# Ledger of designs, part 22: peptides against a protein of PDB entry 3OIQ

Target 1, 212 residues: chain A of PDB entry 3OIQ
Amino acid sequence: KNRIFVSSSKDFEGYPSKAIVPVQFVALLTSIHLTETKCLLGFSNFERRGDQSQEDQYLIKLKFKDRGSERLARITISLLCQYFDIELPDLDSDSGASPTVILRDIHLERLCFSSCKALYVSKHGNYTLFLEDIKPLDLVSVISTISTKSTNSSKHSSSELISECDLNNSLVDIFNNLIEMNRDEKNRFKFVKLIHYDIELKKFVQDQQKVL

## One batch from the design tools (peptide; made by RFdiffusion4, then SolubleMPNN)

Design b1_p11_1_s2 (from b1_p11_1, 7 letters changed)
Fold by OpenDDE base, seed 1:
Structure b1_p11_1_s2 (fold): chain B 212 residues (1-212), chain A 11 residues (1-11)
Amino acid sequence: as target 1 above (212 residues)
Amino acid sequence: SLFDNFIEVEL
């Protein structure tokens, strides 16, 4: 089956009540939930959903059923946190207890753009997204991709036609949503509060704000 | 929290 690009987590409301569908999306990492029994990642594109929290619109489960899958999940979390410069709570509890990590609202301090491949698995109208692959995206690369609007359709025939258009549109939509949140005085999100807020991001946001 | 209401569908 071809992998489906998903632009909104609302798309899953139209999905079959019993299915297995390979999906792909781009979103910001918003939360990490690692316990002794579960590993979940929260992502969002910050699409407006009335008074509902705009965080964790995509809940992605990592397999956590045996020592091998648990180890893989922990390594995945560690590598993501290293890439995004996310401080994990000291995992060195001398107690031999499996370290619990609960991070929320990551987007308030860091824009962690991620391209995710997942399996949508539904039964009885409920669904779970299982992580298949994750690629962290560099913010400078995201800004450059949006700014350059690739007029060069270089015909690289790779059989993974992720429409460069779908990826770019989703990245633009995320920034537009963040700009709207930044303009709202009631919203906690502010670009100037990001730890990595630099002159490049400032200029990009200012230029995008003139188009909206 | 969406985490608290997470219904796992098994593969």
Scores: peptide ipSAE 0.299, ipTM 0.878, DockQ to the pose 0.840
Fold by OpenDDE base, seed 3:
Parts: sequence; C-alpha cells; structure tokens
Structure b1_p11_1_s2 (fold): chain B 212 residues (1-212), chain A 11 residues (1-11)
Amino acid sequence: as target 1 above (212 residues)
Amino acid sequence: SLFDNFIEVEL
C-alpha cells in the first residue's frame, strides 16, 4: 500500500471507520506522555480549528505492551529528547519504578520539527496513530529548505514517492501558523521566548512576515 | 484533553 502524505489532521475525518492506512506527516512536537502503561507523543501543525486547542492535533501512540516494547519506547523518547535538547529525568533509574514523564507545550520553548511515519488504525469510528518511524528535523535545515525552495531533487532516493513539495508546503504552513500565533496577543506562543531564538531564526521570521 | 478522549484502537 502506498504511504499517504497528510497535510492536516482534519484529513482523518474523511478516513474509513475500519481501516489500516500507512501515513506520513511533518509537525512540531508539542507533548510527551510516558507512564507505566502508555507512551504517547503529541504533534501539531497549529492549524486554526475555531476555539479548539491547537496543541496535540496528532496524537501518536508507541507500542507499550511488554518489556521489549517498553524499552524501545523509552529509547525512542531518550533519543528524540537528546536531539532536541529536551531535559528528561533518568529513564534507567535502578529504583525499579519506571519514571513518569509528562511534558506539555514543548513548542513554547523549542521548535521540534519532526517527520513522522505512522499507521492509521480505525475501528468503530475511532482511530489510533501508531508510530512506525520518526525523523527529527534540524531547524537550520528547515529554514534553509524553505528559503531556497530546493527545486533540486537529487535523483538518488528511488524508494519513497513522498514529494519534497508536500514536505516543504507543510513546513511553510507551520511557520505561517506560528507567525499568526506570534501576532495574536492572546496566544502564549512567541518566537522571542524560544530558548534557541537566534539571529537566523529572527531574520527568517522577519522575511516571512513581509510576504504575509 | 485529547489524552482524556483517547480511545485506544488495538493493532
């Protein structure tokens, strides 16, 4: 089955009530929920949905059913947090109690761009997105990709037909949504409050604001 | 919270 690129989490409202569909999207990491019984990641494109929360638009489940899947989930969280400089409590503490991690509003401090592959699984009109793969994206690389409109498809990855255009369009849409949130005085999101707010990000935001 | 309405569909 071909993997479907998803530009909006509203696309799932049109999905079959009983299906298994491989999907891919790009979004910002907004939350981490690791307990003794479950592991969930929240992501968002910050698409405006009326009065609904713009956080956790994509709720992604990691398999968490046995010691092997729990270990894989913990390693995945550790590697993701290490890449984004997110401070976690030591997940390997000898105390026999698995540490609980509940992080929210990650996007208020760090822009954690992630390309996610997931399995959409629906039953009885409900769905769950199961994580298949996650690629963290470097912010400098994201900014450079948007700025250059990289028309140079280097012809050397012959196996995944997800257009570089779909990824780039979604990255632009996320930044446009963040610019709108930054302009709203009621919105908690502000670029100047990001821990990694630098001259490059400042210049990029200023240049995007002139086009919007 | 989206977490509170999370109906787990099993694989």
Scores: peptide ipSAE 0.299, ipTM 0.878, DockQ to the pose 0.785
Fold by OpenDDE base, seed 5:
Structure b1_p11_1_s2 (fold): chain B 212 residues (1-212), chain A 11 residues (1-11)
Amino acid sequence: as target 1 above (212 residues)
Amino acid sequence: SLFDNFIEVEL
């Protein structure tokens, strides 16, 4: 079955009440919730949804049912946090208490662009997104991809053609939404408050603001 | 929170 690219988490409102659908999206990591019994990742594209929170628009579950899946979930979080330079509490505490990690509002300090593959699983009108794969995206690479309008159709013949267009459009939409949030005085998000705010990001934001 | 309202659908 072909994987469906999802541009909005509203797309799931039109999905079957009983289905298993492989999906893919790009979004910013907004939250991490690791407890003894659950592992959830929150993502957002910051699409305007009226007065609803713009955080956690994609709530992604990692399997956490056995020691193997728990280990994989913990490793996945550790690797993501290492990649994005997110400080985790020491997961290696010799105290037999499994470390609890609850991070929220990650996007206020770090832009953690992630390409996610997930299974949409629905039953009785409820759904869960199960993580299948996650690729962290480098911010410099994201900026370069948007800036170059890469019409470099490298015809790599593999049957997982995420249209480079869908990915690029979603990345542009995320930045546009962040620019709007940055312009809103009521919004907590400000580019200048990002820990990694540099001259390249500043220039890119200034150039994108001229197009909007 | 969205975490509190998380209804797990079993795979």
Scores: peptide ipSAE 0.300, ipTM 0.879, DockQ to the pose 0.866
Fold by OpenDDE base, seed 4:
Structure b1_p11_1_s2 (fold): chain B 212 residues (1-212), chain A 11 residues (1-11)
Amino acid sequence: as target 1 above (212 residues)
Amino acid sequence: SLFDNFIEVEL
């Protein structure tokens, strides 16, 4: 089955009540929930949903049912946090107690762009997104991709069924949503409060603000 | 939180 690119988590409202669908999306990491019994990642594109929270629009489950899947989940979380420079408690506790990690509002300090492959699994109208693959995206590479592809509609026929246009459009939409949040005095998100806020990000945001 | 109300569908 071909993997479907998802631009909005609202797309799942139209999905079958009993299905297995491979999906892919790009979003910002907003939360990490690791306990003794479950591992969840929250992601968002910050699409406006009225009075609903803009965080955790994509709840992604890691398999956590045996020691092998638990170890894989902990390694995945560790590698993501190392890549994004997120401080975690030591997950390799010799004490045999699995550390609990609950991080929220990650996007207020760090823009953690991630390309996710997941399995949409529905039963009786409920669904779960299971993580299949995750690729962290470098912010400089994201900025470069938006800046260069806004000018070059080069139809490179990459045999990957996912349009390079869909990825770029979603990255642009995320930045546009963050710019709107930054302009809103009630929103806690501010670009100047990001730990990694630099001259390149500042310039990019200023240039994108002129197009909106 | 969304995590507290998460209904898991098993694979």
Scores: peptide ipSAE 0.301, ipTM 0.879, DockQ to the pose 0.851

Design b1_p11_1_s3 (from b1_p11_1, 6 letters changed)
Fold by OpenDDE base, seed 5:
Structure b1_p11_1_s3 (fold): chain B 212 residues (1-212), chain A 11 residues (1-11)
Amino acid sequence: as target 1 above (212 residues)
Amino acid sequence: SIFDNFVEVDL
């Protein structure tokens, strides 16, 4: 089955009540929930949903059923946090307690762009998104991709029908949503409060604000 | 919490 690119987490409302569908999306990491019994990642594109929280629009489960899956989940979290410069509590505590990590509102301090592959698994009208793959995206690369309007359709004949257009459109939509949040005085999100707020991001935001 | 209302569909 072809992987479906998802531009909105609302798309899942139209999905079958009993299915397994490979999906892909791009979003910002908003939360990490690692406990002894589960691992969840929250992502968002900050799509406006009325008065609903814009965080955790994509709740992604990592498999956490056995020592192998638990280890893979912990390694995945460690690598993501290392890539995004997210401070984790020392996982190496000689105390045989599995470290608990609960991070929320990550997007208020860091823009953690991530390309996610997941399995949509539904049963009885409920669904779970299971992580299959995650690729952290470099912010400079994201800014470059949006700015250049990649007319370089280098026809790399790789059978990953990720429409470069769908990825780019979703990245633009995320930035547009962040710009709107930044303009809203009631919204906690502000670009100037990002730890990694630099001259390049500042310039990019200023240039995008002129187009909106 | 959104994490508390997580309905696990098993794979």
Scores: peptide ipSAE 0.269, ipTM 0.887, DockQ to the pose 0.871
Fold by OpenDDE base, seed 2:
Structure b1_p11_1_s3 (fold): chain B 212 residues (1-212), chain A 11 residues (1-11)
Amino acid sequence: as target 1 above (212 residues)
Amino acid sequence: SIFDNFVEVDL
């Protein structure tokens, strides 16, 4: 089955009430919820949804049904957090209690761009997104990709090609939404409060702000 | 919390 690129989490409102659909999206990591019984990742494009929270627009479940899936979930979180310099408590505690990790508002401190592959699984009009694959994206690479309007098709095989246009458009939309949030005095998000806010990101944001 | 009201659809 072809994987569907999803530009908005509203697209799921139009999806079948009973289906399994492979999807892909790009979003910012906003939350991590690891307990003894579940693992959830929140992602957002910060698309305006009226008065609804702009956080956790994509709620992604990691399978957490057996020791193998639990281990994979913990490893996935550890690797993501290591990549994004997110401090986690040690998940491998020799104490037979699995550590609970609840992180929210990650985007207020770090822009954690992620390309996610997931299974949309629906039943009776409810759905769950199950993580299949996640690729963290380097912020410098994201900035360079948007800035260059790169037409450089990395020749990945025709069956997994996200339209490079769809990826780039989603990255631009995220930055535009963040710029709008940064301009809103009521919004907690501010680029200058990011731990990794540097001269490059500053210049990029300033240049994007002139086009909006 | 959105996490508490999450109706899990099983695979």
Scores: peptide ipSAE 0.269, ipTM 0.886, DockQ to the pose 0.870
Fold by OpenDDE base, seed 4:
Structure b1_p11_1_s3 (fold): chain B 212 residues (1-212), chain A 11 residues (1-11)
Amino acid sequence: as target 1 above (212 residues)
Amino acid sequence: SIFDNFVEVDL
């Protein structure tokens, strides 16, 4: 079955009440919830949803059913946090107690762009997204991709590749949503409060603000 | 919390 690119978490409202659908999306990491019994990742593209929270629009489960899946989940969290420079409590504590990690509002300090592959699994009208694969995206590479593909409609041939256009459009939409949040005085998100706020990001945001 | 009200669908 072909993997479906998802531009909005609203798309799942139209999905079958009993299905298994491979999906892919790009979003910002907003939360990490690791306990003794579950591992969840929250992601968002910050689409406006009325009075609903803009965080955790994509709630993804990691399999957490046995020692092997638990270890894989912990390694996945450690590697993501190392990549994004997120401080975690030591997950390898010799105390035999599995540390609880609850991080929220990650996007207020760090833009953690991630390309996610997941299984949409529905039953009785409820659904769960199960993580299949995650690729962290470098912010400089994201900025470069948005800036350069405004010029290169290079025809790469039809075989199984998610449209490079869909990825770019979603990355642009995320930045546009963040710009709107930054302009809103009531919104906690501000680009100048990001720990990695530099001259390149500043320039990109200023240039993108002229298009909106 | 959104995490507390999550109805899990098992694989």
Scores: peptide ipSAE 0.271, ipTM 0.887, DockQ to the pose 0.874
Fold by OpenDDE base, seed 3:
Structure b1_p11_1_s3 (fold): chain B 212 residues (1-212), chain A 11 residues (1-11)
Amino acid sequence: as target 1 above (212 residues)
Amino acid sequence: SIFDNFVEVDL
């Protein structure tokens, strides 16, 4: 089955009320919700949705049905947090209670760009996105990808027809949305408050702000 | 919380 690239989580409003659709999107990690019974990841592209929260636009479930899936979920969270320098409580604590992790507003401190593969699973008009795969994206690589308009459409005949254009467009849209949020005095998001705010990101933001 | 009211569709 071909994987569908999703540019907006609003696209799911048009999806079948009973389906299993493999999807992919790129977004910022905004929240982590790990409890004894569930693991959820929130992602956002910060698309304007009126008065709705711009956080957690993509709510992604990790399978959490047995000890094997629970362990895989914990390992996934640990590896993501290690990659993004997110401090977690020790998930392996010998106290027979599974540690609860509730992180919110991750994007206020760190731009955690992630390419997610998920299964859209719907029944009776409700849906759940199940994580299949996640690739953390390096911010320098994201900046370089946006800055170097890929004039090299290398026709990689890879059977994953996710166009390099769809990825690039989504990354540009995310940055444009972040720039708008940064300009809004009422918005909590500010680039200068990011822990990893460096000269490269500063220059990139300043150059993108001239085009908007 | 949005997380508490999440209606899960099972696979």
Scores: peptide ipSAE 0.270, ipTM 0.885, DockQ to the pose 0.845

Design b1_p11_1_s4 (from b1_p11_1, 7 letters changed)
Fold by OpenDDE base, seed 1:
Structure b1_p11_1_s4 (fold): chain B 212 residues (1-212), chain A 11 residues (1-11)
Amino acid sequence: as target 1 above (212 residues)
Amino acid sequence: SLFDNFVEVDL
């Protein structure tokens, strides 16, 4: 079955009440929830949904059923946090207690762009997204990709390429949503509060703000 | 929180 690119987590409201569908999306990492029994990652594109929290619009489960899957989930989180420079509590405490990690609002300090592959699994109208693959995206590469693709529609048709257009459009939409949040005085998100806020990101945001 | 209302669907 072909993998479906998802631009909005609202797309899942139209999905079958009993299905298994391979999906892909791009979003910002917003939360990490690791306990002794569960591993969840929250992602968002910050699509406006009235008064609902714009965080965790995509809740992604890592398999956590046995010692092997638990170890894989912990390694996956450690590698993601290392890539995004997210401080984790020492997972190697010699006290045989499995470390609990609960991080929220990650997007307030760091823009953690991620390309996710997941399985949508539904039963009785409820669904779970199971992580299949995750690729962290470098912010400089994201900015460069948005800035350069305004000019070259080269027609390369192949039915297995998630269109580079869908990825780009989703990245633009995320930035536009963040710009709107930054303009709202009530919103906690501010670009100037990001730990990695530099001259390049500042210029990019200023240039995007002139088009919106 | 979406975490608090997470209904797990098993594979």
Scores: peptide ipSAE 0.247, ipTM 0.862, DockQ to the pose 0.800
Fold by OpenDDE base, seed 2:
Structure b1_p11_1_s4 (fold): chain B 212 residues (1-212), chain A 11 residues (1-11)
Amino acid sequence: as target 1 above (212 residues)
Amino acid sequence: SLFDNFVEVDL
């Protein structure tokens, strides 16, 4: 089955009430919820949804049904957090209690761009997104990709090609939404409060702000 | 929270 690129989490409102659909999206990591019984990742593109929270627009479940899936979930979180310099408590505690990790508002401190592959699984009009694959994206690479309007087709095989246009458009949309949030005095998000806010990001944001 | 009202659909 072809994987569907999803530009908005509203697209799921039009999806079948009973289906399994492979999807892909790009979004910012906003939350991590690891307990003894479940693992959820929140992602957002910060699309305006009226008065609804712009956080956790994509709730992604990691399978957490057996020791193998639990281990994979913990490893996935550890690797993501290591990549994004997110400090986690040690998940491998020799104490037979699995550590609970609840992180929210990650985007207020770090822009954690992620390309996610997931299974949309619906039943009776409810759905769950199950993580299949996640690729963290380097912020410098994201900025360069948007800035260059790169037509450089990395020749990945025709069956997994996200349109480079869809990826780039989603990255631009995320930055535009963040710029709008940064302009809103009521919004907690501010680029200058990011831990990794540097001269490059500053210049990029300033240049994007002139086009909006 | 959205996490508390999450109706899990099993695979």
Scores: peptide ipSAE 0.247, ipTM 0.860, DockQ to the pose 0.868
Fold by OpenDDE base, seed 5:
Structure b1_p11_1_s4 (fold): chain B 212 residues (1-212), chain A 11 residues (1-11)
Amino acid sequence: as target 1 above (212 residues)
Amino acid sequence: SLFDNFVEVDL
C-alpha cells in the first residue's frame, strides 16, 4: 500500500474505523511522554481548531511492550533530544528506576521540525498512530527549502511518492501558523523566545510576514 | 490532556 501524506490531523476523522494505513506527515515536536509503561510523542502543525489546544495534534505512540521495544523507544528519544539540543534527565541513573521524561510545549523554546512515518491503526472507531520512522529536520534546511521554492525537481526516481510539494506546503503552513501565533498577544509562542532564535530565522520570519 | 484520553489500539 502506498504511504499517504497527511497535511492535517483532521484527515483521520475520515479514515476507516477498522484499518491499518501507512501515513506520513511533517510537524513540530511539541511533547515527549516517556514513563515506565509508555512512550508518546506529541506533534503539531498548529492548524487552527477553534478554541482547542494547538499542541499534540498528532499523538504518536512508540511500541513499548518488551525490553527490545522499550530500548528502541529510549534510544529514539535520546537521539531526538540530542539532535534538537533538548536536555534530558540522566537516563543512566544506577537507580533501577526507569527515568520518566515528561516534556510539554517544546515548540515554545525550540522548533523541532520532524518528518514522521507512522501506522494509523484503527479499531471500533478509535485510532492509534504508531511510529515507524522519524527524521529530524534541520531548521536551516527547512528555511532553505521554503525560500528556494525548490524548482529543482531532480527526478530522483526513488519510489517514495512523497510529493516534494506536499512536504513544502506543510512546512509553509507550519510557519504561517507560527507567524499567526506570534502576532497573537494571547498566544504564548513568540519567535524571540526561541533559544535558537538567530539572524537567519529572524530574517526568514520577517520576509514571510510580508507575504501574509 | 490528550495523553490521558489516549485510547490504545493494539497492533
Scores: peptide ipSAE 0.248, ipTM 0.863, DockQ to the pose 0.860
Fold by OpenDDE base, seed 4:
Structure b1_p11_1_s4 (fold): chain B 212 residues (1-212), chain A 11 residues (1-11)
Amino acid sequence: as target 1 above (212 residues)
Amino acid sequence: SLFDNFVEVDL
């Protein structure tokens, strides 16, 4: 089955009540929830949803059913946090107690762009997104990709039909939503409060604000 | 939180 690119977590409202659908999206990491019994990642593109929280629009489960899947989940979290420079408690504590990690509002300090592959699994009208693959995206590379908007489809072989256009459009939409949040005095998100706020990001935001 | 109300669908 072809993987479906998802531009909005609202798309899942129209999905079958009993299905398995491979999906892909790009979003910001907003939360990490690792306990003894479960591992969840929250992602958002910050679409306006009325009075609903803009965080955790995509809740993704990592498999956490046995020691092998638990170890893989912990390694995945460690590698993501190392990539994004997120401070974690030591997950390898010799105490045999699995540390609990609950991080929220990650987007207030760091823009953690991630390309996610997941399985949409539904039963009786409920659904779960299971992580299949995650690629962290470098912010400089994201800014460059949006700025250079190359209509040149690099002829990478026809087997993964994810439109470079869909990825680029979603990245633009995320930045536009963040710009709107930054303009809202009631919103906690501010670009100047990001720990990695630099001259390049400042310039990009200022240039993108002229298009909106 | 959204995490507390999450109904899990098993694979």
Scores: peptide ipSAE 0.247, ipTM 0.861, DockQ to the pose 0.846

Design b1_p11_2_s1 (from b1_p11_2, 3 letters changed)
Fold by OpenDDE base, seed 1:
Structure b1_p11_2_s1 (fold): chain B 212 residues (1-212), chain A 11 residues (1-11)
Amino acid sequence: as target 1 above (212 residues)
Amino acid sequence: SLFDNFVEVDL
């Protein structure tokens, strides 16, 4: 079955009440929830949904059923946090207690762009997204990709390429949503509060703000 | 929180 690119987590409201569908999306990492029994990652594109929290619009489960899957989930989180420079509590405490990690609002300090592959699994109208693959995206590469693709529609048709257009459009939409949040005085998100806020990101945001 | 209302669907 072909993998479906998802631009909005609202797309899942139209999905079958009993299905298994391979999906892909791009979003910002917003939360990490690791306990002794569960591993969840929250992602968002910050699509406006009235008064609902714009965080965790995509809740992604890592398999956590046995010692092997638990170890894989912990390694996956450690590698993601290392890539995004997210401080984790020492997972190697010699006290045989499995470390609990609960991080929220990650997007307030760091823009953690991620390309996710997941399985949508539904039963009785409820669904779970199971992580299949995750690729962290470098912010400089994201900015460069948005800035350069305004000019070259080269027609390369192949039915297995998630269109580079869908990825780009989703990245633009995320930035536009963040710009709107930054303009709202009530919103906690501010670009100037990001730990990695530099001259390049500042210029990019200023240039995007002139088009919106 | 979406975490608090997470209904797990098993594979």
Scores: peptide ipSAE 0.247, ipTM 0.862, DockQ to the pose 0.827
Fold by OpenDDE base, seed 2:
Structure b1_p11_2_s1 (fold): chain B 212 residues (1-212), chain A 11 residues (1-11)
Amino acid sequence: as target 1 above (212 residues)
Amino acid sequence: SLFDNFVEVDL
């Protein structure tokens, strides 16, 4: 089955009430919820949804049904957090209690761009997104990709090609939404409060702000 | 929270 690129989490409102659909999206990591019984990742593109929270627009479940899936979930979180310099408590505690990790508002401190592959699984009009694959994206690479309007087709095989246009458009949309949030005095998000806010990001944001 | 009202659909 072809994987569907999803530009908005509203697209799921039009999806079948009973289906399994492979999807892909790009979004910012906003939350991590690891307990003894479940693992959820929140992602957002910060699309305006009226008065609804712009956080956790994509709730992604990691399978957490057996020791193998639990281990994979913990490893996935550890690797993501290591990549994004997110400090986690040690998940491998020799104490037979699995550590609970609840992180929210990650985007207020770090822009954690992620390309996610997931299974949309619906039943009776409810759905769950199950993580299949996640690729963290380097912020410098994201900025360069948007800035260059790169037509450089990395020749990945025709069956997994996200349109480079869809990826780039989603990255631009995320930055535009963040710029709008940064302009809103009521919004907690501010680029200058990011831990990794540097001269490059500053210049990029300033240049994007002139086009909006 | 959205996490508390999450109706899990099993695979």
Scores: peptide ipSAE 0.247, ipTM 0.860, DockQ to the pose 0.883
Fold by OpenDDE base, seed 5:
Structure b1_p11_2_s1 (fold): chain B 212 residues (1-212), chain A 11 residues (1-11)
Amino acid sequence: as target 1 above (212 residues)
Amino acid sequence: SLFDNFVEVDL
C-alpha cells in the first residue's frame, strides 16, 4: 500500500474505523511522554481548531511492550533530544528506576521540525498512530527549502511518492501558523523566545510576514 | 490532556 501524506490531523476523522494505513506527515515536536509503561510523542502543525489546544495534534505512540521495544523507544528519544539540543534527565541513573521524561510545549523554546512515518491503526472507531520512522529536520534546511521554492525537481526516481510539494506546503503552513501565533498577544509562542532564535530565522520570519 | 484520553489500539 502506498504511504499517504497527511497535511492535517483532521484527515483521520475520515479514515476507516477498522484499518491499518501507512501515513506520513511533517510537524513540530511539541511533547515527549516517556514513563515506565509508555512512550508518546506529541506533534503539531498548529492548524487552527477553534478554541482547542494547538499542541499534540498528532499523538504518536512508540511500541513499548518488551525490553527490545522499550530500548528502541529510549534510544529514539535520546537521539531526538540530542539532535534538537533538548536536555534530558540522566537516563543512566544506577537507580533501577526507569527515568520518566515528561516534556510539554517544546515548540515554545525550540522548533523541532520532524518528518514522521507512522501506522494509523484503527479499531471500533478509535485510532492509534504508531511510529515507524522519524527524521529530524534541520531548521536551516527547512528555511532553505521554503525560500528556494525548490524548482529543482531532480527526478530522483526513488519510489517514495512523497510529493516534494506536499512536504513544502506543510512546512509553509507550519510557519504561517507560527507567524499567526506570534502576532497573537494571547498566544504564548513568540519567535524571540526561541533559544535558537538567530539572524537567519529572524530574517526568514520577517520576509514571510510580508507575504501574509 | 490528550495523553490521558489516549485510547490504545493494539497492533
Scores: peptide ipSAE 0.248, ipTM 0.863, DockQ to the pose 0.880
Fold by OpenDDE base, seed 4:
Structure b1_p11_2_s1 (fold): chain B 212 residues (1-212), chain A 11 residues (1-11)
Amino acid sequence: as target 1 above (212 residues)
Amino acid sequence: SLFDNFVEVDL
């Protein structure tokens, strides 16, 4: 089955009540929830949803059913946090107690762009997104990709039909939503409060604000 | 939180 690119977590409202659908999206990491019994990642593109929280629009489960899947989940979290420079408690504590990690509002300090592959699994009208693959995206590379908007489809072989256009459009939409949040005095998100706020990001935001 | 109300669908 072809993987479906998802531009909005609202798309899942129209999905079958009993299905398995491979999906892909790009979003910001907003939360990490690792306990003894479960591992969840929250992602958002910050679409306006009325009075609903803009965080955790995509809740993704990592498999956490046995020691092998638990170890893989912990390694995945460690590698993501190392990539994004997120401070974690030591997950390898010799105490045999699995540390609990609950991080929220990650987007207030760091823009953690991630390309996610997941399985949409539904039963009786409920659904779960299971992580299949995650690629962290470098912010400089994201800014460059949006700025250079190359209509040149690099002829990478026809087997993964994810439109470079869909990825680029979603990245633009995320930045536009963040710009709107930054303009809202009631919103906690501010670009100047990001720990990695630099001259390049400042310039990009200022240039993108002229298009909106 | 959204995490507390999450109904899990098993694979």
Scores: peptide ipSAE 0.247, ipTM 0.861, DockQ to the pose 0.867

